Peptides against a protein of PDB entry 3HUF. Designs and how they scored, part 106

Target 1, 320 residues: chain A of PDB entry 3HUF
Amino acid sequence: MWIIEAEGDILKGKSRILFPGTYIVGRNVSDDSSHIQVISKSISKRHARFTILTPSEKDYFTGGPCEFEVKDLDTKFGTKVNEKVVGQNGDSYKEKDLKIQLGKCPFTINAYWRSMCIQFDNPEMLSQWASNLNLLGIPTGLRDSDATTHFVMNRQAGSSITVGTMYAFLKKTVIIDDSYLQYLSTVKESVIEDASLMPDALECFKNIIKNNDQFPSSPEDCINSLEGFSCAMLNTSSESHHLLELLGLRISTFMSLGDIDKELISKTDFVVLNNAVYDSEKISFPEGIFCLTIEQLWKIIIERNSRELISKEIERLKYA

## One batch from the design tools (peptide; made by RFdiffusion4, then SolubleMPNN)

Design b2_p18_1_s1 (from b2_p18_1, 11 letters changed)
Fold by OpenDDE base, seed 1:
Structure b2_p18_1_s1 (fold): chain B 320 residues (1-320), chain A 18 residues (1-18)
Amino acid sequence: as target 1 above (320 residues)
Amino acid sequence: KEEEEKKLEEEQKKLLEE
C-alpha cells in the first residue's frame, strides 16, 4: 500500500494510507477519502491531484507499487516529484519512494510503498476477496510469488494443511485466515488519518499457529531439519520441490514410478509421492525404499525428533 | 534560494505554533 508522511508537520504529524483512488491535495481541503489537507502558507488551496491505480497482475509477481499519478492543478509554482517538475498533463510514477514538493513549500510529502501481497490457496476464496483487496491497493493471486507477504489459509475443519500452507509457513510468509480478511475490509475509513491503525497480521498469524497442532513452533525448527538426507520426487509440483529444498533435502526428480530404478534407489533415502499416485500405486511400490506423501512427511518434520523418526522408518524398510 | 527556503521554514513553523 502507499503511505504518505511529511516533514515540518504539514500533514499534522500523521501518516496516511492512500488506497487506489483520486485525491485532491491542498491547503483548503478537508481530510477525507478523496482529499488530503496540507498545512502550509506556501501551498495552493487546491494544489495537486494524486491518482493511485489498482494493482496489476504484474505487481503481484514483482511486489511493485500501484501506479502513482501526480498532476499539478495549474498552480503558480508547480509540483515536483523526485526533484523533477511534473509535466502539464501530469506524470505517472512506479518508483517505491516519491519525494513530492508542492510549490515553494520547503517540506516534502514523502510517499513510500509498503509491500503487501496476498496469495490465496483456494480459487473460490480469491474470487470472493480479490476485488475488495485490490481496492485497498493489495495485489492478489493463486500462484507462488517471491513478492508474497501474506498467505490465506483455507479453514477446513478436520483437514490437514495443504502443501501451499506448509510452504508459505517455511517461507516465513504471514499466514492469515478469513477473519483477518474480514477485519481488513473494515479498516479503510479508520486508517485515513493514521496509517498505524492498520491491523497487524502477525497477531492473527500467532493465533493460527498456537491453536493448530499441525504447525511447528517456528519455521526455523523445520528449515534444514532433514539436511544430509536424499529424496526422489515425482515432478508434479514446484511448491512441493521448493518445500523439500527448504527442509535441506537433496532432491532427485522422476516422471513416473517406472523410472525408479536400482540406481536411484541406491542414492535415495525415501521417495515423495503425491496423494493420487500414493493411493493408486501403493501395491506396486519398489521394494526396499520408503515411499511417503508430503502430508506424511509433514507429520514427521513437525516433531522435535524428526531426524530420528525418519531414520527409523528408512531402516525398517531396508531390513524388511 | 536557500535564504527564501529558510524564510519559508520559519513562516511554516510559526503557522504550526499558531
Scores: peptide ipSAE 0.023, ipTM 0.595, DockQ to the pose 0.061
Fold by OpenDDE base, seed 2:
Structure b2_p18_1_s1 (fold): chain B 320 residues (1-320), chain A 18 residues (1-18)
Amino acid sequence: as target 1 above (320 residues)
Amino acid sequence: KEEEEKKLEEEQKKLLEE
């Protein structure tokens, strides 16, 4: 989201969130959802127009800011952004930091981008919330991105957490739920005057972890916990592969269960399967190898003795 | 330039004190 602050108390010492929309900036306007009052004798009654666009799809992957348009309203001394005069038709900016000078005012408006990108695990929830979040200037998507700051867990009562949720947790992404999204939707009016009133997602995250026994106490308890073990997996989702890498596993990939030969078995401690293959092929598993799902592996890795548990299962099947 | 900036700062300070 865009946040503005100013020197010389020209914004009355307030920090303001700018959501996507249009703002008239000047000395003789009243602060509201579409106006920014700036207190200075050197500023025109109506000096500039700020227009913040909704996030693009590219912004979700890059963590870039919503486009910030500045237009001078035919003032005597013009408007500058980052020491450059704004063009007659207005200019658009994608920099994360903007120093906005209105006319001859010695004090600048400082605009800075606070990154927030929300990944959804469920396409139905994305469809429900994307429009509202985009109107807050928050990029949204389904695919993994290095720019993601938050991950929406689908609350299905009584279901195991998804691979996406497991991976988001290990990546130290802030996991949130529908309750936090509901709260965000109500804050739009209250945060206009004070950017500090933005809700803390970490409280929501702490509550999710505290109330769900499927999470370890920290990501650090699981990261590299299986270092030195080797697994084979079906060439499935990239997220599953990245999850196993974060556990410290050496990973071999195969296309079908028929590709699991004696050579692969000799180099592999266990085989990771998706739920569909595990349930359909239980009878055809290779002898002498431990086969499990990612969800079964997760139940082991959240235990403090995960290495001992896996070692015992490997030994049990080698001597059976 | 510096004198005009100082004058504007002083005028700004007066506006914030009103």
Scores: peptide ipSAE 0.023, ipTM 0.596, DockQ to the pose 0.066
Fold by OpenDDE base, seed 5:
Structure b2_p18_1_s1 (fold): chain B 320 residues (1-320), chain A 18 residues (1-18)
Amino acid sequence: as target 1 above (320 residues)
Amino acid sequence: KEEEEKKLEEEQKKLLEE
């Protein structure tokens, strides 16, 4: 989201969030959802127009800012952004930091981008919330992204957390739920005068983790917890692969259970399967190897003695 | 509001005179 602050109390010592939309900026406007009052004799009654675009799909993957357009409203002394005069037709900016000078005002408006990118675990939740979040200047998506800051946990996903949630947790993303999204939808007016009134997602995250025994105490308890073990994985989602890598596993990939030969078994401690393959093919599993789902693996990983538990299961099947 | 605006004007004036 864009946040503005200003020098010399020209914004009355307050910071403000700018959501996607159009703002008239000037001395003789009243602060509301479409106006920014700036207190200076050097500023025109109506001085500039700020237009913030909704996030693009690219912004979700890059964590880049919503496009910030500035137009001077035919003022006597013009408008500058980053020491450059704004063109007659207006200019658009994708920099994360903007120093905006209105006319001859010695104080500048400083705009900075706070990155917030929300990944959703399921398409239904994304479909429900994406429009509202985009109107807050928050990029949204389903796919994994290095720019992802928050992850929406699917509460309807039965009694077990999803692979997406497991991976989001290990990546140290802030896990949130629909209650936080609902709260975000209500703050649009309250943050006009004070950007600090933006709800803290960390409190939501702490409450989710505290109230759900399917989470370890910290990501650090699980990261590299299976270092030294090796697995074979059926070619599944990239998130599943990355999750297993974060556990410290050596990973071999295969295309079908028929590719699991004696050589692969000799170098592999266990096989990780998706739920569909596990349920359909459990009778045809190769002898002498431990096969499990990611969800079954996760139940072991969250235990304090995860390494000992895995070792016992491996030994049980090698000698069975 | 008027007193804050007046203080701001005095500060702006000082910065323009430097």
Scores: peptide ipSAE 0.022, ipTM 0.567, DockQ to the pose 0.175
Fold by OpenDDE base, seed 3:
Structure b2_p18_1_s1 (fold): chain B 320 residues (1-320), chain A 18 residues (1-18)
Amino acid sequence: as target 1 above (320 residues)
Amino acid sequence: KEEEEKKLEEEQKKLLEE
């Protein structure tokens, strides 16, 4: 989201969130969803127009800002952005930091991008929330992204957490739920006057972790907890691979259970499978190898003695 | 330039005190 602040109390000492939309900026406007009052004798009654676009698909992967357009409203002394005069037709900016000078005002409006990028675990929730979140200037998607700041956990009562949720947790992404999204949708009007009223997702995250026994106390308890072990996995998802890497595992990939030869078995401590393959192929597992699901592995990882538990299970099946 | 900036700051301060 874009946040604006200003020097010399020209914004009355307040920070404001700018959501996607159009704003008239000037001395003789009243603060609302489409106007920004700036208090200076050096600023025109109506001085500039700011237009913030909705996020692009590219912004979801890059964490880049919503496009910020500035147009001078034919003022005597013009408008500058980052010391450059705004063109007569307006200019568009993708920089994360903008210093906006209105006319001869000695104080600048400082606009900065606060990164917020929300990944969803399922397409149904994305379809439900994407439009509303995009109107807040929040890029959304399903695929893993290095720009992701928040992850929406799918709440199915009585189900295990998904691989996406496990990976988001280990990546130190802030896990949120539908309750946070609901709260976020209600604050749009209140944050016009004070950007500090933006809800803190960390409180939601703390409550999720506290109330769910499927999470360890911290990501640090699990990161590299299986260092020195080797696994093989079916080439199914990038998230599953990255999850196993964060556990400190050496990973080999295969295309089918039939590709697991004696050489691979000799170098591999266990095989990680998805639920569908595990359930369908359970009767045809290669002899002398420990096979488990990611969810079964996760249940071991969240235990304090995870290394001892996995070692015992490897020994049990290698000699069975 | 500095004197003009200072004058504008003083004018701005007066505007905020009104």
Scores: peptide ipSAE 0.023, ipTM 0.594, DockQ to the pose 0.063

Design b2_p18_1_s2 (from b2_p18_1, 11 letters changed)
Fold by OpenDDE base, seed 5:
Structure b2_p18_1_s2 (fold): chain B 320 residues (1-320), chain A 18 residues (1-18)
Amino acid sequence: as target 1 above (320 residues)
Amino acid sequence: KEEEEKEYEEEQKKLLEE
């Protein structure tokens, strides 16, 4: 989201979030959802127009800012952004930091981009929330991205956490739920006066982790917890691969269960399968190898003695 | 410049008190 602050109390010492939309900036406007009052004798009654675009799909992957357009409203002394005069037709900016000078005012409006990108695990929830979140200047998507700051966990009562949720947790993404999204949707009016009134996602995250026994106490409890073990992986997502890497596993990939020969078995401690393959092919599993799903692996790795548990299962199958 | 900035700051304080 864009946040603005200003020097010399020209914004009354307050910070403000700018959501996607159009703002008239000037001395003789009243602060509301489409106006920014700036207190200076050197600023025109109506001085500039700020237009913030909704996030692009690319912004979700890059963590880049919503496009920020500035237009001077035919003022006597013009408008500058980053020491450059704004053109007569307006200019668009994709920089994360903008120093905006209105006329001859010695104090500048400083706009900075606070990165917030929300990944969804469920396409139905994305469909429900994406429009509202985009109107807050928050990029949204389903795919993994290095720019993601938050991950929406689906609250299905009694369901196991998904691979996406497991991976989001291990990569230290802030896990949130529908309650946080609902709270975000209500903040538009309050944050006009003070950007500090934005809800803290960390409280939501702490509550999710505390109230769900499927999470370890921290990501650090699981990261590299399986260092020294080797697995073979069949028909899993890219997130599944990255999850196994974060556990410290050496990973071999194969295309068919028929590729699991004696040589692969000799070098592999266990095989990771997706749920569909595990359920359909469990009768045809190679003898002498431990096959499990990621969800079954997760149930082991959240235990304090995960290494001992895995070692016992491996040994049990080698001597069977 | 520093004196003009101080005069401007004092004028802005007065405008915020009005």
Scores: peptide ipSAE 0.026, ipTM 0.599, DockQ to the pose 0.061
Fold by OpenDDE base, seed 3:
Structure b2_p18_1_s2 (fold): chain B 320 residues (1-320), chain A 18 residues (1-18)
Amino acid sequence: as target 1 above (320 residues)
Amino acid sequence: KEEEEKEYEEEQKKLLEE
């Protein structure tokens, strides 16, 4: 989201979130959803127009800002952004930091991009929330992205956490739920006067982790916990591969269970499968290899003695 | 420059008090 602040009390000492939309900026406007009052004798009654666009699909992958358009409203002394005079037709900016000078005012409005990019675990939740979140200037999507700051966990009561949730946790992404999204949808009016009223996702995250025994106390408890072990996996998802890498595993990939030869077995401690393949193929597993699901692996890695547990299971199945 | 900034700050303070 875009946040603005300024020195010299020209914004009354307040920070403000700018959501996608159009704002008239000037000395003789009242602060509301479409106006920004700036207190200076050097600023015109109506000085500039700010227009913030909704996030693009590209912004979800890059973590880039919503496009920020500035237009001078035919003022005597013009408007500058990053020391450059704004053109007569307005200019558009994608920099994360904008220093906006209105006329001869010695104090600048500083606009900065606060990164918030929300990944969803399922398309249904994305479909429900994407429009509202985009109107807050928050990029949303389903695919893994290095720009993701938040991950929406699907609340299925009594179900195991998904691979997406496991990976989001290990990546140190802030896991949130529908309750946080509901709260975000209500803040649009309250944050006009004070950007600090933006809800802290870390409190929501702490509550989720505390109340769910499927999470370890920290990502650090699991990261590299299986260093020195080797696994093979079916080439099904990039998220599953990245999850296993974060555990410190050496990973080999195969296309089918039939591709698991004696050489692969000799170099592999265990095979990781998805639930569908595990359930369908359990009767046809190669002899002398330990096969498990990601969910079964997760149950092992969250234990304090994970290395001992996995070693015992490997030994048990190699000699069975 | 510092004097001009101080004069401007004093003018802003007066505008906030009006």
Scores: peptide ipSAE 0.026, ipTM 0.600, DockQ to the pose 0.061
Fold by OpenDDE base, seed 1:
Structure b2_p18_1_s2 (fold): chain B 320 residues (1-320), chain A 18 residues (1-18)
Amino acid sequence: as target 1 above (320 residues)
Amino acid sequence: KEEEEKEYEEEQKKLLEE
């Protein structure tokens, strides 16, 4: 989201979130959803127009800002952005930091991009929330992204957490739920005057971890916890691969269970399978190797003695 | 420049008190 602050109390010492939309900026406007009052004798009554676009699909993957358009409203002394005079037709900016000078005012409005990108684990929830979140200037998507800051967990009572949720947790993404999204949808008007009133997603995250025994206390408890072990996996998902990498595993990939030869078995401590393959192919598992699902692996990893537990299971099957 | 900024800051303070 875009946040604006200013020097010299020209914004009354307040920070403000700018959502996608159009704002008239000037001395003789009243602060509301479409106006920004700036207190200066050197600023025109109506000085500039700011237009913030909704996020693009690219912004979800890059964590780039919503496009920020600035137009001078034919003022005597013009408008500058990053020391450059705004053109007569207005200019558009994709920089994360904008220093906006209105006329001869010695104090600038500083606009900065606070990255917030929400990944959804479920397409139905994305379909429900994407429009509203985009109107807040928040990029949304389903696919893994390095720009992802928040991850929406599906609430299914009594179900195991998904691989996406496991990976989001280990990647130190803030896990949120539908309750946070509901709260976030209500703050649009309240944060106009004070950007600090933005809901704390970390409180939601702490509550999720505390109330769900499927999470360890921290990602650090699991990161590199399986260092020195080797696994083989079906090349099924990028998230599963990245999850296993974060555990410190050496990973070999194969295309089918038939590719698991004696050479691969000799170099591998265990095989990780998806649920469908695990359930359908239980009878055809290679002899002398420990096969498990990611969900079964996760149940071991969240235990304090995860290394000892895995070692015991590996030994049990080598001597069987 | 620093004197002009101080004079301007004092003028802004007065505008916030009005």
Scores: peptide ipSAE 0.027, ipTM 0.608, DockQ to the pose 0.059; fails the geometry check
Fold by OpenDDE base, seed 2:
Structure b2_p18_1_s2 (fold): chain B 320 residues (1-320), chain A 18 residues (1-18)
Amino acid sequence: as target 1 above (320 residues)
Amino acid sequence: KEEEEKEYEEEQKKLLEE
């Protein structure tokens, strides 16, 4: 989201979130959802127009800012952004930091981008929330992205957490739920005058972890917990691969269960399968190797003695 | 410059009190 602050009390010492929309900036405007009052004799009654666009698809992957347009409203001394005079038709900016000078005012409005990018675990939740979140200047999507700051867990009561949720947890993304999204949708009016009133997602995240026994106490408890073990997996999911890498596993990939030969078995401690393959092919599992699902593996890795548990299962099958 | 900044700050202070 864009946040503005200013020197010399020209914004009355307040920080403000600028959501996507249009703002008239000047000395003789009243602060509201479409106006920014700036207290200076050097500033015109109506000095500039700021227009913040909704997030682009690219912004979801890059964590880039919503486009910030500045237009001077035909003032005598113009408007500058980053020491450059704004063009007659206005200019658009994609920099994460903007120093905006209105006329001859010695104090500048400082605009900075605070990254917030929300990944969804399912398309239904994305479809429900994307429009509202985009109107807050928050990029949204389904695909994994290095720019993601938050991950929406699907609350299916009584179901195991998804691979997406597991991976989001291990990569230290803030996991949120529908309750946080609902709260976030209501704050638009309250944060106009004070950007610090933005809801803290970390409180929501702490509550999710505390109330769900499927989460370890921290990601650090699981990261590299299986260092020194080797697994084989179907080349079906990039997220599953990245999850297993974060566990410290050496990973081999195969295309079908028939590709699991004696050589692969000799180098592999266990095979990781998706639920569909595990349920359908359990009769055809290779002899002498431990096969499990990611969800079964997760149940082991959240235990304090995860290494000992896996070692026992591997040994049991070597003597069978 | 420093006098102009000070005069400007004093003028801003008055504008905030109005």
Scores: peptide ipSAE 0.025, ipTM 0.594, DockQ to the pose 0.063

